# Ledger of designs, part 51: peptides against a protein of PDB entry 6MBK

Target 1, 240 residues: chain A of PDB entry 6MBK
Amino acid sequence: GFEMVNFKEEGFGLRATRDIKAEELFLWVPRKLLMTVESAKNSVLGPLYSQDRILQAMGNIALAFHLLCERASPNSFWQPYIQTLPSEYDTPLYFEEDEVRYLQSTQAIHDVFSQYKNTARQYAYFYKVIQTHPHANKLPLKDSFTYEDYRWAVSSVMTRQNQIPTEDGSRVTLALIPLWDMCNHTNGLITTGYNLEDDRCECVALQDFRAGEQIYIFYGTRSNAEFVIHSGFFFDNNSH

## One batch from the design tools (peptide)

Design b1_p23_1_s2 (made by RFdiffusion4, then SolubleMPNN; from b1_p23_1, 8 letters changed)
Fold by OpenDDE base, seed 5:
Structure b1_p23_1_s2 (fold): chain B 240 residues (1-240), chain A 23 residues (1-23)
Amino acid sequence: as target 1 above (240 residues)
Amino acid sequence: SVDDFRLNGIPREIPLWSEIKAR
């Protein structure tokens, strides 16, 4: 019902190939297609993950390294997804000098500096790990791990990471959701939820889309609490 | 799509449909 299209101004997005009705389940992504902390553990990164406390403690960093390892793997299942990711981001880590100078007049500068310091510190740490840890020898990034790589990966995760339930629903984990996150953003209501029975992320249409139209979704708020507060969730029982 | 919250790498929460139905 949709296809990937490179839109001139918005970059990659999804376009409807048929008419899609509001509230129609048009997009679902099974867990097996997600990049998760669990998939990172099950990848070439697994042995290192099991031995590194920071990777274990910080799922977002685990995802970042998972992303880097898969990017460096020509035969990675996620290559098509990775190729759709931006090469650069509007995150503070990519701010130009003028932008940083402008922020110096604001209270945000402290957060920016903190992010810079943290990212640099993390890179320095993992650079050493990659160079010295026995389990790092199997990583495809062993011989090429730059700050730019790390900056890109953490920015990718920062801008795209999602909290989803574990398979048994007992806990939450972090995930990148391919295909789904290709949808460009518009104002509206949240139309995405996780179907635990079928073990997939599901997205219903925010509105009617005609064949040939770009499909937009509302990524909305970060927390479930904010969904309630803002009443920004779209749900119809008939959709399930 | 890129998250608007650039400074804070807080993940988006994808809710369970079952929990939403219960609310």
Scores: peptide ipSAE 0.426, ipTM 0.805, DockQ to the pose 0.265
Fold by OpenDDE base, seed 1:
Structure b1_p23_1_s2 (fold): chain B 240 residues (1-240), chain A 23 residues (1-23)
Amino acid sequence: as target 1 above (240 residues)
Amino acid sequence: SVDDFRLNGIPREIPLWSEIKAR
């Protein structure tokens, strides 16, 4: 029903291969395909996770390190997904001096500076952890952990992280949702949910899509400022 | 059926690790 396509200006997205009707379930992703805090705990990162309170307290950072470890693993199950991720982002962590200067007149500047400062501090902390902690020796990034690596991973998680239920539905956890997050954003209604019975994320079509059309979804209500901070772009027709 | 759990919430600002570690 769809295929991955590299669209001009928008980058990778999903294109319909057939006509899709509004509210039609066209895409689902089982839990086993997700990158989650739980999968991070069950990976090579697990021993370190169990000993580091920051990783335990901050699921987004756990996902970031999970992403880095899997990227560094040639045989990782998620290699196909990781290869679809941008090598760089338009998020504040990648802003050039001119972009930051432009934002100085906006209310977003404080969030930009905070994000940069926090990320740098986190990197410094984890660099030390990776160099000194016994359980870090098994990590593929042991001898290669740069700020650029961390910035990329954090930005990937920041732009793509999702809150989903745990397997029993009693709690929530964080997840990256492969394939689904390839959809580019448009204004509309939330059309994605989690099916606990089938243990999968499900996405229904926001509108009718014809064969050959790009499939867009609505990721949530955000102001343009929030899009810049969290997604790295402005949405001109954003009514929120 | 689709559950009421919200997917793709607005990402939180990454907090300072020192604030978390101090707890």
Scores: peptide ipSAE 0.257, ipTM 0.620, DockQ to the pose 0.064
Fold by OpenDDE base, seed 4:
Structure b1_p23_1_s2 (fold): chain B 240 residues (1-240), chain A 23 residues (1-23)
Amino acid sequence: as target 1 above (240 residues)
Amino acid sequence: SVDDFRLNGIPREIPLWSEIKAR
């Protein structure tokens, strides 16, 4: 029902290959396809994760390292996804001097400085870990772990991380949601939820989309305040 | 899509359908 397209202005996005009706379930991503803290623990990063308190305490950093490890793995299942990610971001970690100067008069400047300092400190910490920790020896990034790598990974996670339920729904975890996060943003209401029964992230159409149109979603403000309660979702049986 | 709320890096909350529908 959709295809990946590189739009000139928006970059990568999803385009409808058929007419999609509002509230139609057009996109779902099973848990097994997500990059999660759990998948990180089950990856080559697992042994190090189990031994590093920061990785354990900060799931976003765990995801960042997971992303780096998978990026460095040619046969990674997530290579197709990773290749769609921007190589550079417009996040504070990438701000140039002029951008920082512009923010000097705002409260945001303190957050920017803090983020930069923290990220740099984290990098320094993990650089040492990667160089010295026994469980880091088999990491594909062992001999190639630069600040730029870390900055990219952290920024990727920062801009794309989602809180999703655990399999049993008892807790929450962090996840990157491939394919889904390719949708470009528009104003509207949240139309994405997690189907715990089928263990998948589900997205219903915000509006009608005709074949050939770009599919937009509303990512919201990181809250459920703008969530739409629909009375009758149409479940599409088309696979993707 | 890259989230515009980049300063804080707060995860987006993907709600449970069942939980929301139950409200």
Scores: peptide ipSAE 0.450, ipTM 0.817, DockQ to the pose 0.270; fails the geometry check
Fold by OpenDDE base, seed 3:
Structure b1_p23_1_s2 (fold): chain B 240 residues (1-240), chain A 23 residues (1-23)
Amino acid sequence: as target 1 above (240 residues)
Amino acid sequence: SVDDFRLNGIPREIPLWSEIKAR
């Protein structure tokens, strides 16, 4: 009921190929198609993951390395998804000096500097790990692991990571959700949930869409996350 | 879509349908 389209002003998005009614389940992504901490553990990264305490403790970093390994693998199942990702991001890690100086007058500067420092330290640590650890020898990124690679992967995960339930619903894990995250954002209500019985992420239409119209969803805000969990769907009128 | 979780990288929470009230 939809197709990927490159829109002039918004870049890639989804366009309806038929009329879609409000509340209609138009998009779902089974767990097997997600990039998760579990899929990272089951990939070429698995042996290294099993022996590195930081990868084990920080699921977002595990996803970042999973993304890098799959990007470096020509036959990766996720190549079509990876090719849709931006090459650069509007995250603090990409800020120019003048942008950083502008933020010096705000409390945000502390978070920015912290992120710079942490990312640099992580890169230095993992550069050494990749160069010296036996289980890193066969990683596709062994001979090509730059700070720019790491910055990109971390930023990709930072902007796109989702918390989803584990298969048994007993815990939560982190996931990138291909196809779903191609939808561009609009103000409205959360219309995405996880169907544990069918083990898939599901998205229902925010409104009626006619054939040929771009499909928008509401991704919510960080401040509203707890509200969604406790009170259900919400409307956020803050423009994104 | 790349959205505004830029500073802290806080994951979006995808709730279980069964645990939230209907829209």
Scores: peptide ipSAE 0.426, ipTM 0.798, DockQ to the pose 0.251

Design b1_p23_1_s3 (made by RFdiffusion4, then SolubleMPNN; from b1_p23_1, 8 letters changed)
Fold by OpenDDE base, seed 4:
Structure b1_p23_1_s3 (fold): chain B 240 residues (1-240), chain A 23 residues (1-23)
Amino acid sequence: as target 1 above (240 residues)
Amino acid sequence: SVDDFRLDGIPREIPLFSEILAR
């Protein structure tokens, strides 16, 4: 009922191939298609994950490394998804000097500087880990791990990570949701939830869409930083 | 896709690993 399209202004998005009615379940993504902390643990990153306290404690970083490893793997299942990701982001880590100067007049400047510092420190830490840890030897990024790589990965995760339930619903884990996160944003209500019974993310149409129209969803404010998808749907603004 | 920074210009910081190491 939809297709991926590169729109001139919005970049990649989804376009309806048929008429879609409001509240119609038009998109679902099974857990097996998600990039999760669990899939990271089950990947080539698994051995290192099992021995690095930071990766274990910080699921977002685990996802970032998972993303980097899969990007560096030509036969990765997620290559089609990864190729749709932006090469750069509108995050502070990509701000130009003039943009940073402008932010000096705002309260956000301290957060920006903190993020720069923290990201740099994290990179330095993991650079050493990748160079010295035995379980890093098989990582495809072993000989190609730059700050730019790390910046991209953490920015990708930061802007796209979601909190979803574990398979048993007992806990929350982090996930990137391919295809779904390609939808561009519009004002409205949250129409995405996680169906534990079918073990999939489900998205219902925010409104009627005609064949040929771009499909928009409402992500809420700051939803992608830590967007919580629970069993069911949120039909209010996500305040996180 | 949506960048949360487009919706909210306030950056979300990646948690400090130093705090994790201190635990």
Scores: peptide ipSAE 0.067, ipTM 0.627, DockQ to the pose 0.052; fails the geometry check
Fold by OpenDDE base, seed 1:
Structure b1_p23_1_s3 (fold): chain B 240 residues (1-240), chain A 23 residues (1-23)
Amino acid sequence: as target 1 above (240 residues)
Amino acid sequence: SVDDFRLDGIPREIPLFSEILAR
């Protein structure tokens, strides 16, 4: 019912191939297709994860490293997904001088500086870990782990991470949701949920979409400034 | 159904690294 399309202004998005009615389940993604903390633990990163308290405590960083490891693996199941990800993001870690200046007059500047500081410190820490830890020897990024790599990975996670239930529903975990996160943002209500019975993410249409129209979803209520910081989105018609 | 959960699809900021190390 949809296809990936490169739109002129929005970049990659989803386009309806048929008429989709409001509240229609048009997209679902089974757990096995998600990049999760659990899939990270079950990957080549697993041994290091089991011995590094930071990876264990910070699921988003675990996802970032999972993303880097899979990107460096030619035969990774997630290569098709990874190839759809932006090479750069409109997030603070990629801000140019003019963008920083724009935010200097806002309270957002403190968050920008925090992200710079945190990311730099994290990179320095993990660079040392990757160079010295025995369980890092088999990682595909062992000899190629740059700040640019890390910046990209954490920005990817920052803009795309989701909280979903564990398989038994007893806890929550973090996930990247392929295909679903290709939807561009619009104002509305959250229309995505996780179905534990079928063990999948489910997205219902926010509104009617005709064949050939771009499918938009609502990712949450934020100001434009907050969207830039956290989501990499800038929505001109954002009423918040 | 009872087994359905709303996704928290809103991206979250990376936690402070210093706060994690302080634990």
Scores: peptide ipSAE 0.184, ipTM 0.606, DockQ to the pose 0.077
Fold by OpenDDE base, seed 5:
Structure b1_p23_1_s3 (fold): chain B 240 residues (1-240), chain A 23 residues (1-23)
Amino acid sequence: as target 1 above (240 residues)
Amino acid sequence: SVDDFRLDGIPREIPLFSEILAR
C-alpha cells in the first residue's frame, strides 16, 4: 500500500500506492524487525553491553552502538533500514557556524553547547572502551570508530528512538521502528500504537491519502526548540 | 557519567494501540 520515495525537500518518505482511508491500518512493524535495546544485547554488542555500565544504563547509547555495529556488518538484517537513514541530520550536532550564531541569541544555545560537550565526552569514553575492552575486539567498528560515526549514531537515535512496551508489557524499552519512521511529520493526532497481542507497532492513517500522495503521520507535540534540538525540524505552524 | 547523556533526544512514547482507539 506504500512505497519509499525520495522527496526533494523532505528526503525519504512513504508514498501511497493505493488509496488509503483514514484510520486504516496501513503499516505495521513486528517486534522482530525493530532495533531495540534487547536486540542490541543479543547482537555482537552483547558481551560489551553486559560489562559496560554506561551501555546498560543508557538504552539510547546502546541503540547508537547497535546502529554502528549493524551498519558495519554487511550481512546485518537491518542493512535495508540503515540505508534509509540520513547520512547527516539537521540537529545541533551538525549545525554550522551560521546556525549556531543564530541560536546564540536564544536560550537554546546552552542546550546546544551542552549537547556538544556531552557528545564529545561520550565519544571519548567509548573510544577508550573500544580500544581497551576485551569484548570490543569483536565489534566491527573496532578499527573504525570516529566522532562522525558516533555523532551520526546518536543523532539517529535522538531523532528516531521510541519507547515501546516489552514483550510482556511489564516495562518499556527503547526501539527504532524501521519503515514507520520513514513517514514524514504533520500536525494531527497520534495514530501509532503497539499491539501486544500481535507484538507489533501499528500505524493507522491520519487521514485519507490518495494513491501517489505522501503519507504523513504525527509523531507528537514538541516545541520548535525541542524539534530543533531533538529532531532538527522547523514547523511554522507549530502550535506548541 | 550518566549525566553526560541527559540531553539526548526524548524518546517518543508509543502507547498501546488500544489506548489510541479509545481516544
Scores: peptide ipSAE 0.293, ipTM 0.764, DockQ to the pose 0.782
Fold by OpenDDE base, seed 2:
Structure b1_p23_1_s3 (fold): chain B 240 residues (1-240), chain A 23 residues (1-23)
Amino acid sequence: as target 1 above (240 residues)
Amino acid sequence: SVDDFRLDGIPREIPLFSEILAR
């Protein structure tokens, strides 16, 4: 019912191949296709994860390293997904001085500075860990772990991470959701949920889409400043 | 039947817990 398309102004997105009605379940992604903290633990990163307190405490960082390890792995199952990710982001970690100055007029400036500080500190810490920790020796990124790599990974996670239930539904975990996150954002209501019975993410259509139309979804209510910080989106007429 | 959960698709800031780093 849909196909991946590179749109001229918006980059990659999903296009309807048939008419889709509002509230129709048109897209689902099984857990096995997700990049999760659990899949990170079960990957080449697992041994290091089991020994590093920060990776254990911060699932988003675990996802960032998982993403980097899979990107560096030519035979990774997620290579097709990773290739669809932006090479850079319109988020604060990529801002130039003029963009930072613009944000000084907003309440977001403190969050921007926090991101800069946190990301730099995290990189410095993990650079040392990767170079010195025995369980890091087999990581494909050991000999190539730059700040740019880390910035990209954390920005990818920051803009695309989702909280989903664990398999037993007792807790939440973090996940990147391939295919689903190719949908570009529009104002509306959240139309995505996780079906524990079928163990999959499910997305219903926000509105009617005709064959040939781009499919948009709503990723959450935020101000423009918050969208810039967290999602890399900016709307002149944002209703929030 | 198991209840469905809404996905929290709102991206989160990457935090740094200084207390964890200090340990």
Scores: peptide ipSAE 0.201, ipTM 0.603, DockQ to the pose 0.075

Design b1_p23_1_s4 (made by RFdiffusion4, then SolubleMPNN; from b1_p23_1, 9 letters changed)
Fold by OpenDDE base, seed 5:
Structure b1_p23_1_s4 (fold): chain B 240 residues (1-240), chain A 23 residues (1-23)
Amino acid sequence: as target 1 above (240 residues)
Amino acid sequence: SVEDFRLDGIPREIPLFSEILAR
């Protein structure tokens, strides 16, 4: 019912291939297709994860490394997904001097600087880990782990990470949701939920979409500043 | 500390689908 399309101004998105009615379940993503902290633990990263306290404590960083490892793996199941991810982001870690200067007049500057500092510290830490830890030797990124790699990975996670229930529904975990996160954002209501019975993310249409129309979803309410920081979106009519 | 490594990205909360239908 949809196809991936590169929209000139919005980048990759989903386009309806048929008429989709409001509230129609048009997209679902089974857990097995998600990139999760659990899939990271079960990957080549698993041995390192089991011994590194930071990876264990910070699921988002675990996802970032999971992305990097899978990106560096030609036969990764997630290659098709990873290839759809932006190579760069409109988030603070990619801001040019003028963009930073613009933010200096706002409270967001503190968050930006914090993000820079934290990201740099994380990179330095993990650079050392990758160079010295025995379980890092088998990682596909062992010989190539740059700040740019890390910046990309954490930005990918920051912009796309979701909190979903664990398989048994007893806890929450972090996940990237392939295909679903290709939808561009619009104002509206949350139309995505997790179906525990079928163990999948389910998305129903926010509105009617005609064949050939771009499918938009609502990712949640955030201020423009928060969207910039966390999602890289700019909205003129954002009511928050 | 772990706090020194905090990423400021806030995860999107994906509710149970049943909760969406109840809205």
Scores: peptide ipSAE 0.314, ipTM 0.781, DockQ to the pose 0.889
Fold by OpenDDE base, seed 4:
Structure b1_p23_1_s4 (fold): chain B 240 residues (1-240), chain A 23 residues (1-23)
Amino acid sequence: as target 1 above (240 residues)
Amino acid sequence: SVEDFRLDGIPREIPLFSEILAR
Protein backbone atom coordinates (compact mmCIF):
# COMPACT_ATOMS: atom_id res chain seq x y z
CA GLY B 1 0.00 0.00 0.00
CA PHE B 2 3.01 2.32 0.24
CA GLU B 3 6.60 2.65 -0.83
CA MET B 4 9.65 4.52 0.31
CA VAL B 5 10.47 7.45 -1.91
CA ASN B 6 13.11 10.10 -1.85
CA PHE B 7 11.23 13.32 -2.35
CA LYS B 8 13.22 16.23 -3.72
CA GLU B 9 12.48 18.72 -1.01
CA GLU B 10 11.48 16.53 1.87
CA GLY B 11 13.97 13.71 1.61
CA PHE B 12 12.75 10.22 2.29
CA GLY B 13 9.06 9.68 2.84
CA LEU B 14 6.30 7.22 2.18
CA ARG B 15 4.16 7.31 -0.93
CA ALA B 16 0.87 5.55 -1.34
CA THR B 17 0.81 2.86 -4.00
CA ARG B 18 -2.95 2.62 -3.81
CA ASP B 19 -5.76 4.72 -2.54
CA ILE B 20 -5.77 4.78 1.24
CA LYS B 21 -8.82 5.91 3.11
CA ALA B 22 -8.83 7.98 6.24
CA GLU B 23 -8.59 5.87 9.38
CA GLU B 24 -7.44 2.86 7.37
CA LEU B 25 -4.75 0.81 9.04
CA PHE B 26 -2.14 1.10 6.34
CA LEU B 27 1.06 0.60 8.34
CA TRP B 28 2.02 -1.60 11.23
CA VAL B 29 5.39 -2.46 12.69
CA PRO B 30 5.74 -5.51 14.90
CA ARG B 31 7.85 -5.23 18.04
CA LYS B 32 10.42 -7.59 16.59
CA LEU B 33 11.25 -5.00 13.95
CA LEU B 34 11.73 -2.17 16.43
CA MET B 35 15.04 -1.04 17.79
CA THR B 36 14.38 -0.98 21.50
CA VAL B 37 16.24 -0.85 24.76
CA GLU B 38 15.45 -4.53 25.01
CA SER B 39 16.94 -5.29 21.62
CA ALA B 40 19.98 -3.31 22.69
CA LYS B 41 20.28 -5.46 25.78
CA ASN B 42 19.99 -8.56 23.63
CA SER B 43 22.64 -7.37 21.19
CA VAL B 44 26.42 -7.25 21.31
CA LEU B 45 25.93 -4.23 23.54
CA GLY B 46 24.25 -6.38 26.18
CA PRO B 47 27.30 -7.24 28.26
CA LEU B 48 28.39 -3.62 28.46
CA TYR B 49 24.86 -2.49 29.16
CA SER B 50 24.66 -4.85 32.08
CA GLN B 51 27.69 -3.23 33.67
CA ASP B 52 27.35 0.44 32.79
CA ARG B 53 25.09 2.47 35.02
CA ILE B 54 24.62 5.23 32.49
CA LEU B 55 23.44 2.89 29.78
CA GLN B 56 21.07 1.31 32.25
CA ALA B 57 19.73 4.63 33.45
CA MET B 58 19.51 6.30 30.07
CA GLY B 59 17.53 4.26 27.60
CA ASN B 60 18.03 6.85 24.90
CA ILE B 61 21.80 6.51 25.19
CA ALA B 62 21.42 2.77 25.09
CA LEU B 63 19.50 3.18 21.84
CA ALA B 64 22.19 5.45 20.50
CA PHE B 65 24.85 2.86 21.16
CA HIS B 66 22.61 0.16 19.80
CA LEU B 67 22.26 2.19 16.64
CA LEU B 68 26.01 2.64 16.38
CA CYS B 69 26.69 -1.03 16.92
CA GLU B 70 24.14 -2.07 14.33
CA ARG B 71 25.41 0.50 11.86
CA ALA B 72 28.87 -0.96 12.24
CA SER B 73 27.53 -4.48 11.69
CA PRO B 74 27.23 -5.32 8.00
CA ASN B 75 24.84 -8.17 8.66
CA SER B 76 22.60 -6.23 11.01
CA PHE B 77 18.92 -6.78 10.51
CA TRP B 78 18.45 -3.04 10.75
CA GLN B 79 20.90 -2.09 8.02
CA PRO B 80 18.11 -1.25 5.59
CA TYR B 81 16.58 1.02 8.19
CA ILE B 82 19.85 2.61 9.22
CA GLN B 83 20.65 3.38 5.62
CA THR B 84 17.49 5.46 5.42
CA LEU B 85 18.51 7.63 8.34
CA PRO B 86 19.90 11.05 7.61
CA SER B 87 23.66 11.39 7.76
CA GLU B 88 23.19 14.78 9.38
CA TYR B 89 20.37 16.42 11.24
CA ASP B 90 18.89 19.85 11.56
CA THR B 91 19.43 19.69 15.30
CA PRO B 92 21.50 22.02 17.47
CA LEU B 93 24.41 19.61 17.56
CA TYR B 94 24.84 20.25 13.86
CA PHE B 95 24.32 23.99 13.94
CA GLU B 96 26.97 26.19 12.51
CA GLU B 97 28.28 29.14 14.44
CA ASP B 98 26.04 31.57 12.64
CA GLU B 99 22.99 29.49 13.42
CA VAL B 100 23.93 29.40 17.07
CA ARG B 101 24.39 33.14 17.03
CA TYR B 102 20.96 33.53 15.61
CA LEU B 103 19.54 31.46 18.43
CA GLN B 104 21.17 33.69 21.02
CA SER B 105 18.18 35.93 20.66
CA THR B 106 15.89 33.10 21.68
CA GLN B 107 15.25 31.18 24.84
CA ALA B 108 16.37 28.06 23.02
CA ILE B 109 20.00 29.05 23.34
CA HIS B 110 20.23 27.65 26.83
CA ASP B 111 18.94 24.31 25.66
CA VAL B 112 21.36 24.35 22.76
CA PHE B 113 24.30 24.98 25.02
CA SER B 114 23.05 22.32 27.37
CA GLN B 115 22.94 19.83 24.53
CA TYR B 116 26.46 20.69 23.50
CA LYS B 117 27.73 20.35 27.02
CA ASN B 118 25.88 17.17 27.79
CA THR B 119 26.76 15.50 24.52
CA ALA B 120 30.41 16.36 24.93
CA ARG B 121 30.42 14.98 28.44
CA GLN B 122 28.66 11.84 27.36
CA TYR B 123 31.09 11.30 24.54
CA ALA B 124 34.07 11.79 26.81
CA TYR B 125 32.65 9.34 29.29
CA PHE B 126 31.83 6.68 26.77
CA TYR B 127 35.06 7.13 24.91
CA LYS B 128 36.81 6.13 28.09
CA VAL B 129 34.38 3.29 28.67
CA ILE B 130 34.89 1.94 25.18
CA GLN B 131 38.64 2.16 25.54
CA THR B 132 38.86 0.56 28.95
CA HIS B 133 35.88 -1.64 29.65
CA PRO B 134 36.39 -5.34 28.92
CA HIS B 135 32.95 -5.78 27.45
CA ALA B 136 33.58 -3.01 24.98
CA ASN B 137 36.26 -5.04 23.22
CA LYS B 138 33.73 -6.92 21.15
CA LEU B 139 31.83 -3.86 20.07
CA PRO B 140 32.19 -3.15 16.38
CA LEU B 141 32.82 0.50 17.21
CA LYS B 142 35.77 -0.26 19.50
CA ASP B 143 38.34 1.24 17.19
CA SER B 144 36.04 3.75 15.56
CA PHE B 145 34.14 5.85 18.03
CA THR B 146 34.32 9.51 17.16
CA TYR B 147 32.36 12.45 18.40
CA GLU B 148 30.74 12.59 14.99
CA ASP B 149 29.56 9.03 15.40
CA TYR B 150 28.13 9.79 18.78
CA ARG B 151 26.58 13.05 17.65
CA TRP B 152 24.88 11.25 14.82
CA ALA B 153 23.59 8.46 17.00
CA VAL B 154 22.20 10.66 19.73
CA SER B 155 20.67 12.96 17.16
CA SER B 156 19.07 10.00 15.46
CA VAL B 157 17.61 8.85 18.73
CA MET B 158 16.66 12.33 19.84
CA THR B 159 14.68 12.94 16.69
CA ARG B 160 13.16 9.50 16.33
CA GLN B 161 12.78 7.93 19.76
CA ASN B 162 9.37 6.80 20.86
CA GLN B 163 7.99 5.70 24.16
CA ILE B 164 6.11 2.45 23.75
CA PRO B 165 4.75 -0.08 26.19
CA THR B 166 6.71 -3.13 27.16
CA GLU B 167 5.43 -6.42 25.86
CA ASP B 168 3.35 -7.00 28.95
CA GLY B 169 2.15 -3.42 29.00
CA SER B 170 3.33 -2.94 32.58
CA ARG B 171 5.99 -0.38 31.78
CA VAL B 172 7.22 1.84 29.02
CA THR B 173 10.39 1.54 27.01
CA LEU B 174 12.06 3.45 24.22
CA ALA B 175 12.02 2.43 20.61
CA LEU B 176 12.93 3.49 17.14
CA ILE B 177 10.17 2.53 14.76
CA PRO B 178 11.53 1.65 11.33
CA LEU B 179 9.53 2.53 8.24
CA TRP B 180 6.95 4.39 10.28
CA ASP B 181 9.34 7.16 11.19
CA MET B 182 9.92 7.80 7.52
CA CYS B 183 6.55 9.45 7.30
CA ASN B 184 6.89 13.15 7.06
CA HIS B 185 5.02 15.36 9.47
CA THR B 186 1.87 17.33 8.95
CA ASN B 187 -0.62 18.99 11.20
CA GLY B 188 -3.42 16.79 12.42
CA LEU B 189 -4.25 14.21 15.02
CA ILE B 190 -2.28 11.36 16.46
CA THR B 191 -3.07 8.31 14.37
CA THR B 192 -0.41 5.95 15.69
CA GLY B 193 -0.82 3.68 18.64
CA TYR B 194 0.54 0.50 20.03
CA ASN B 195 -1.54 -2.64 19.81
CA LEU B 196 -0.53 -4.84 22.70
CA GLU B 197 -2.66 -7.76 21.58
CA ASP B 198 -0.84 -8.01 18.29
CA ASP B 199 2.34 -6.51 19.76
CA ARG B 200 2.81 -3.92 17.06
CA CYS B 201 2.73 -0.24 16.35
CA GLU B 202 -0.25 0.63 14.23
CA CYS B 203 -0.74 3.69 12.11
CA VAL B 204 -4.02 4.65 10.55
CA ALA B 205 -4.28 7.18 7.80
CA LEU B 206 -4.80 10.76 8.90
CA GLN B 207 -6.75 11.48 5.75
CA ASP B 208 -7.51 10.03 2.36
CA PHE B 209 -4.43 9.53 0.26
CA ARG B 210 -4.56 8.76 -3.41
CA ALA B 211 -2.17 6.47 -5.15
CA GLY B 212 1.00 8.40 -5.76
CA GLU B 213 0.51 10.86 -2.92
CA GLN B 214 2.92 11.22 -0.05
CA ILE B 215 1.63 9.90 3.23
CA TYR B 216 1.93 12.32 6.10
CA ILE B 217 1.32 11.74 9.77
CA PHE B 218 1.15 13.92 12.83
CA TYR B 219 3.93 13.37 15.35
CA GLY B 220 2.50 15.71 17.95
CA THR B 221 2.23 19.36 18.79
CA ARG B 222 5.43 21.18 19.55
CA SER B 223 6.71 24.65 19.11
CA ASN B 224 9.05 25.24 16.23
CA ALA B 225 11.88 25.66 18.69
CA GLU B 226 10.99 22.41 20.38
CA PHE B 227 10.83 20.63 17.05
CA VAL B 228 14.23 21.99 16.12
CA ILE B 229 15.73 21.02 19.43
CA HIS B 230 14.09 17.68 19.90
CA SER B 231 12.79 16.46 16.57
CA GLY B 232 14.63 18.28 13.85
CA PHE B 233 11.38 19.39 12.28
CA PHE B 234 10.55 22.78 10.93
CA PHE B 235 6.99 23.95 10.50
CA ASP B 236 7.66 24.99 6.96
CA ASN B 237 9.13 21.64 6.11
CA ASN B 238 7.20 18.43 6.42
CA SER B 239 10.54 16.68 6.38
CA HIS B 240 12.54 14.95 8.97
CA SER A 1 25.44 12.40 38.01
CA VAL A 2 22.92 10.91 35.67
CA GLU A 3 21.71 14.44 35.13
CA ASP A 4 24.96 15.20 33.40
CA PHE A 5 24.04 12.62 30.82
CA ARG A 6 20.56 13.83 30.14
CA LEU A 7 19.71 13.80 26.49
CA ASP A 8 17.33 16.62 25.82
CA GLY A 9 15.35 14.78 23.21
CA ILE A 10 11.81 14.14 24.32
CA PRO A 11 10.49 10.81 23.16
CA ARG A 12 7.23 10.70 21.33
CA GLU A 13 4.62 8.98 23.38
CA ILE A 14 2.94 6.23 21.44
CA PRO A 15 -0.30 5.58 23.24
CA LEU A 16 -2.16 2.36 23.28
CA PHE A 17 -4.17 2.15 20.14
CA SER A 18 -7.25 1.50 22.18
CA GLU A 19 -6.79 4.86 23.81
CA ILE A 20 -6.79 6.57 20.47
CA LEU A 21 -9.97 4.86 19.48
CA ALA A 22 -11.56 5.91 22.72
CA ARG A 23 -11.02 9.55 21.97
Scores: peptide ipSAE 0.329, ipTM 0.792, DockQ to the pose 0.864
Fold by OpenDDE base, seed 3:
Structure b1_p23_1_s4 (fold): chain B 240 residues (1-240), chain A 23 residues (1-23)
Amino acid sequence: as target 1 above (240 residues)
Amino acid sequence: SVEDFRLDGIPREIPLFSEILAR
């Protein structure tokens, strides 16, 4: 019902291969295909996760390391997904001096500086952990863990992380949702939910799409500044 | 501090699908 396409202005997105009606379930992603805190714990990262208090406390950082470990693993199940991720992001960690100066006129500048400081401190901490901890010795990133690697991983999580229910629905966890997160954003209503009975994320069409049209979804209400900081999106005519 | 390990970026909340249908 859809295909991945590189659009001229928006970059990669999804295009309908047939007519899709509004409210039609056109896309679903089973839990087994998601990158989650649980899949991180069950991966090669598991032994280190079980011994490091920061990884245990910070599920988003655990996802970042999960991405790095899987990217460095040639036979990773998630290689096809990882290859679709941007190599760089339009987030503050990638800003040039002129872009930072532009934000000085806004309250966002304080969040930008905080993000720089926090990311640097996190990298310094985990660099030492990876170099010294016994359970880090067999990680595929052991001899390849640069600031650029960490910056990319945390930016990927920052822009793409989702809160979903656990399998039993009793708690929430963090997840990256492959294929679904390739949809570009438009104004509208939330049309993605989690189906606990079938244990999958489900997305219904926001509107009618004809064959050959790009499929858009609504990721939520944010200002342009919030999109830049948290999602890496910028829209000239954002109504929020 | 634990705050030094705060990662910015607000997770998107994915509701139960039944909640969407109730709109």
Scores: peptide ipSAE 0.311, ipTM 0.782, DockQ to the pose 0.836
Fold by OpenDDE base, seed 1:
Structure b1_p23_1_s4 (fold): chain B 240 residues (1-240), chain A 23 residues (1-23)
Amino acid sequence: as target 1 above (240 residues)
Amino acid sequence: SVEDFRLDGIPREIPLFSEILAR
């Protein structure tokens, strides 16, 4: 009922191939297709994960490294998804001087500087880990781990990470959700949930969409400044 | 009954590295 399209202003998004009614289940993504902390643990990253307390404590960083490892693996199942990800993001880690100047007049500047500092520290730490830890030797990024790689990965996770239940529903974990995260943002209500019985993410239509129309979803209530910081979105009609 | 969880699709900031190491 949908296809990936490169829209002139929004970049890649989803377009309806048929009429979709409001509240219709038009998109679902089974757990096996998600990039999760669990899939990271079960990947080539697993041995290192099991011995590094930071990876264990910070699921989002585990996802970032999982993303980097899979990107560096030509036969990765997630290559089609990874190829849809932006090469750069409209997030603070990519801000140019003019964008930083704009934020200097806002309270968001503190968060921007915090992100820079934290990301730099994390990179320095993990660079050393990758160079010295025995379980890092098998990682495809062993000899090619740059700050740009790390910046991209953490920005990808920062803008796209989701909290979902574990398989048994007893806890929560973090996930990237392919296809679903291709939807561009609009104002509305959250229409995505996780179905434990079928073990999948489910998205119902926010409104009626006609064949040929772009499908939008609502990712959450934030100010434009917060969207820039956390989601990389600019939404002019955001009244929040 | 089907157990459904509302997804938290709002991206979260990377935790402070120093705070994690301080534990």
Scores: peptide ipSAE 0.222, ipTM 0.615, DockQ to the pose 0.070

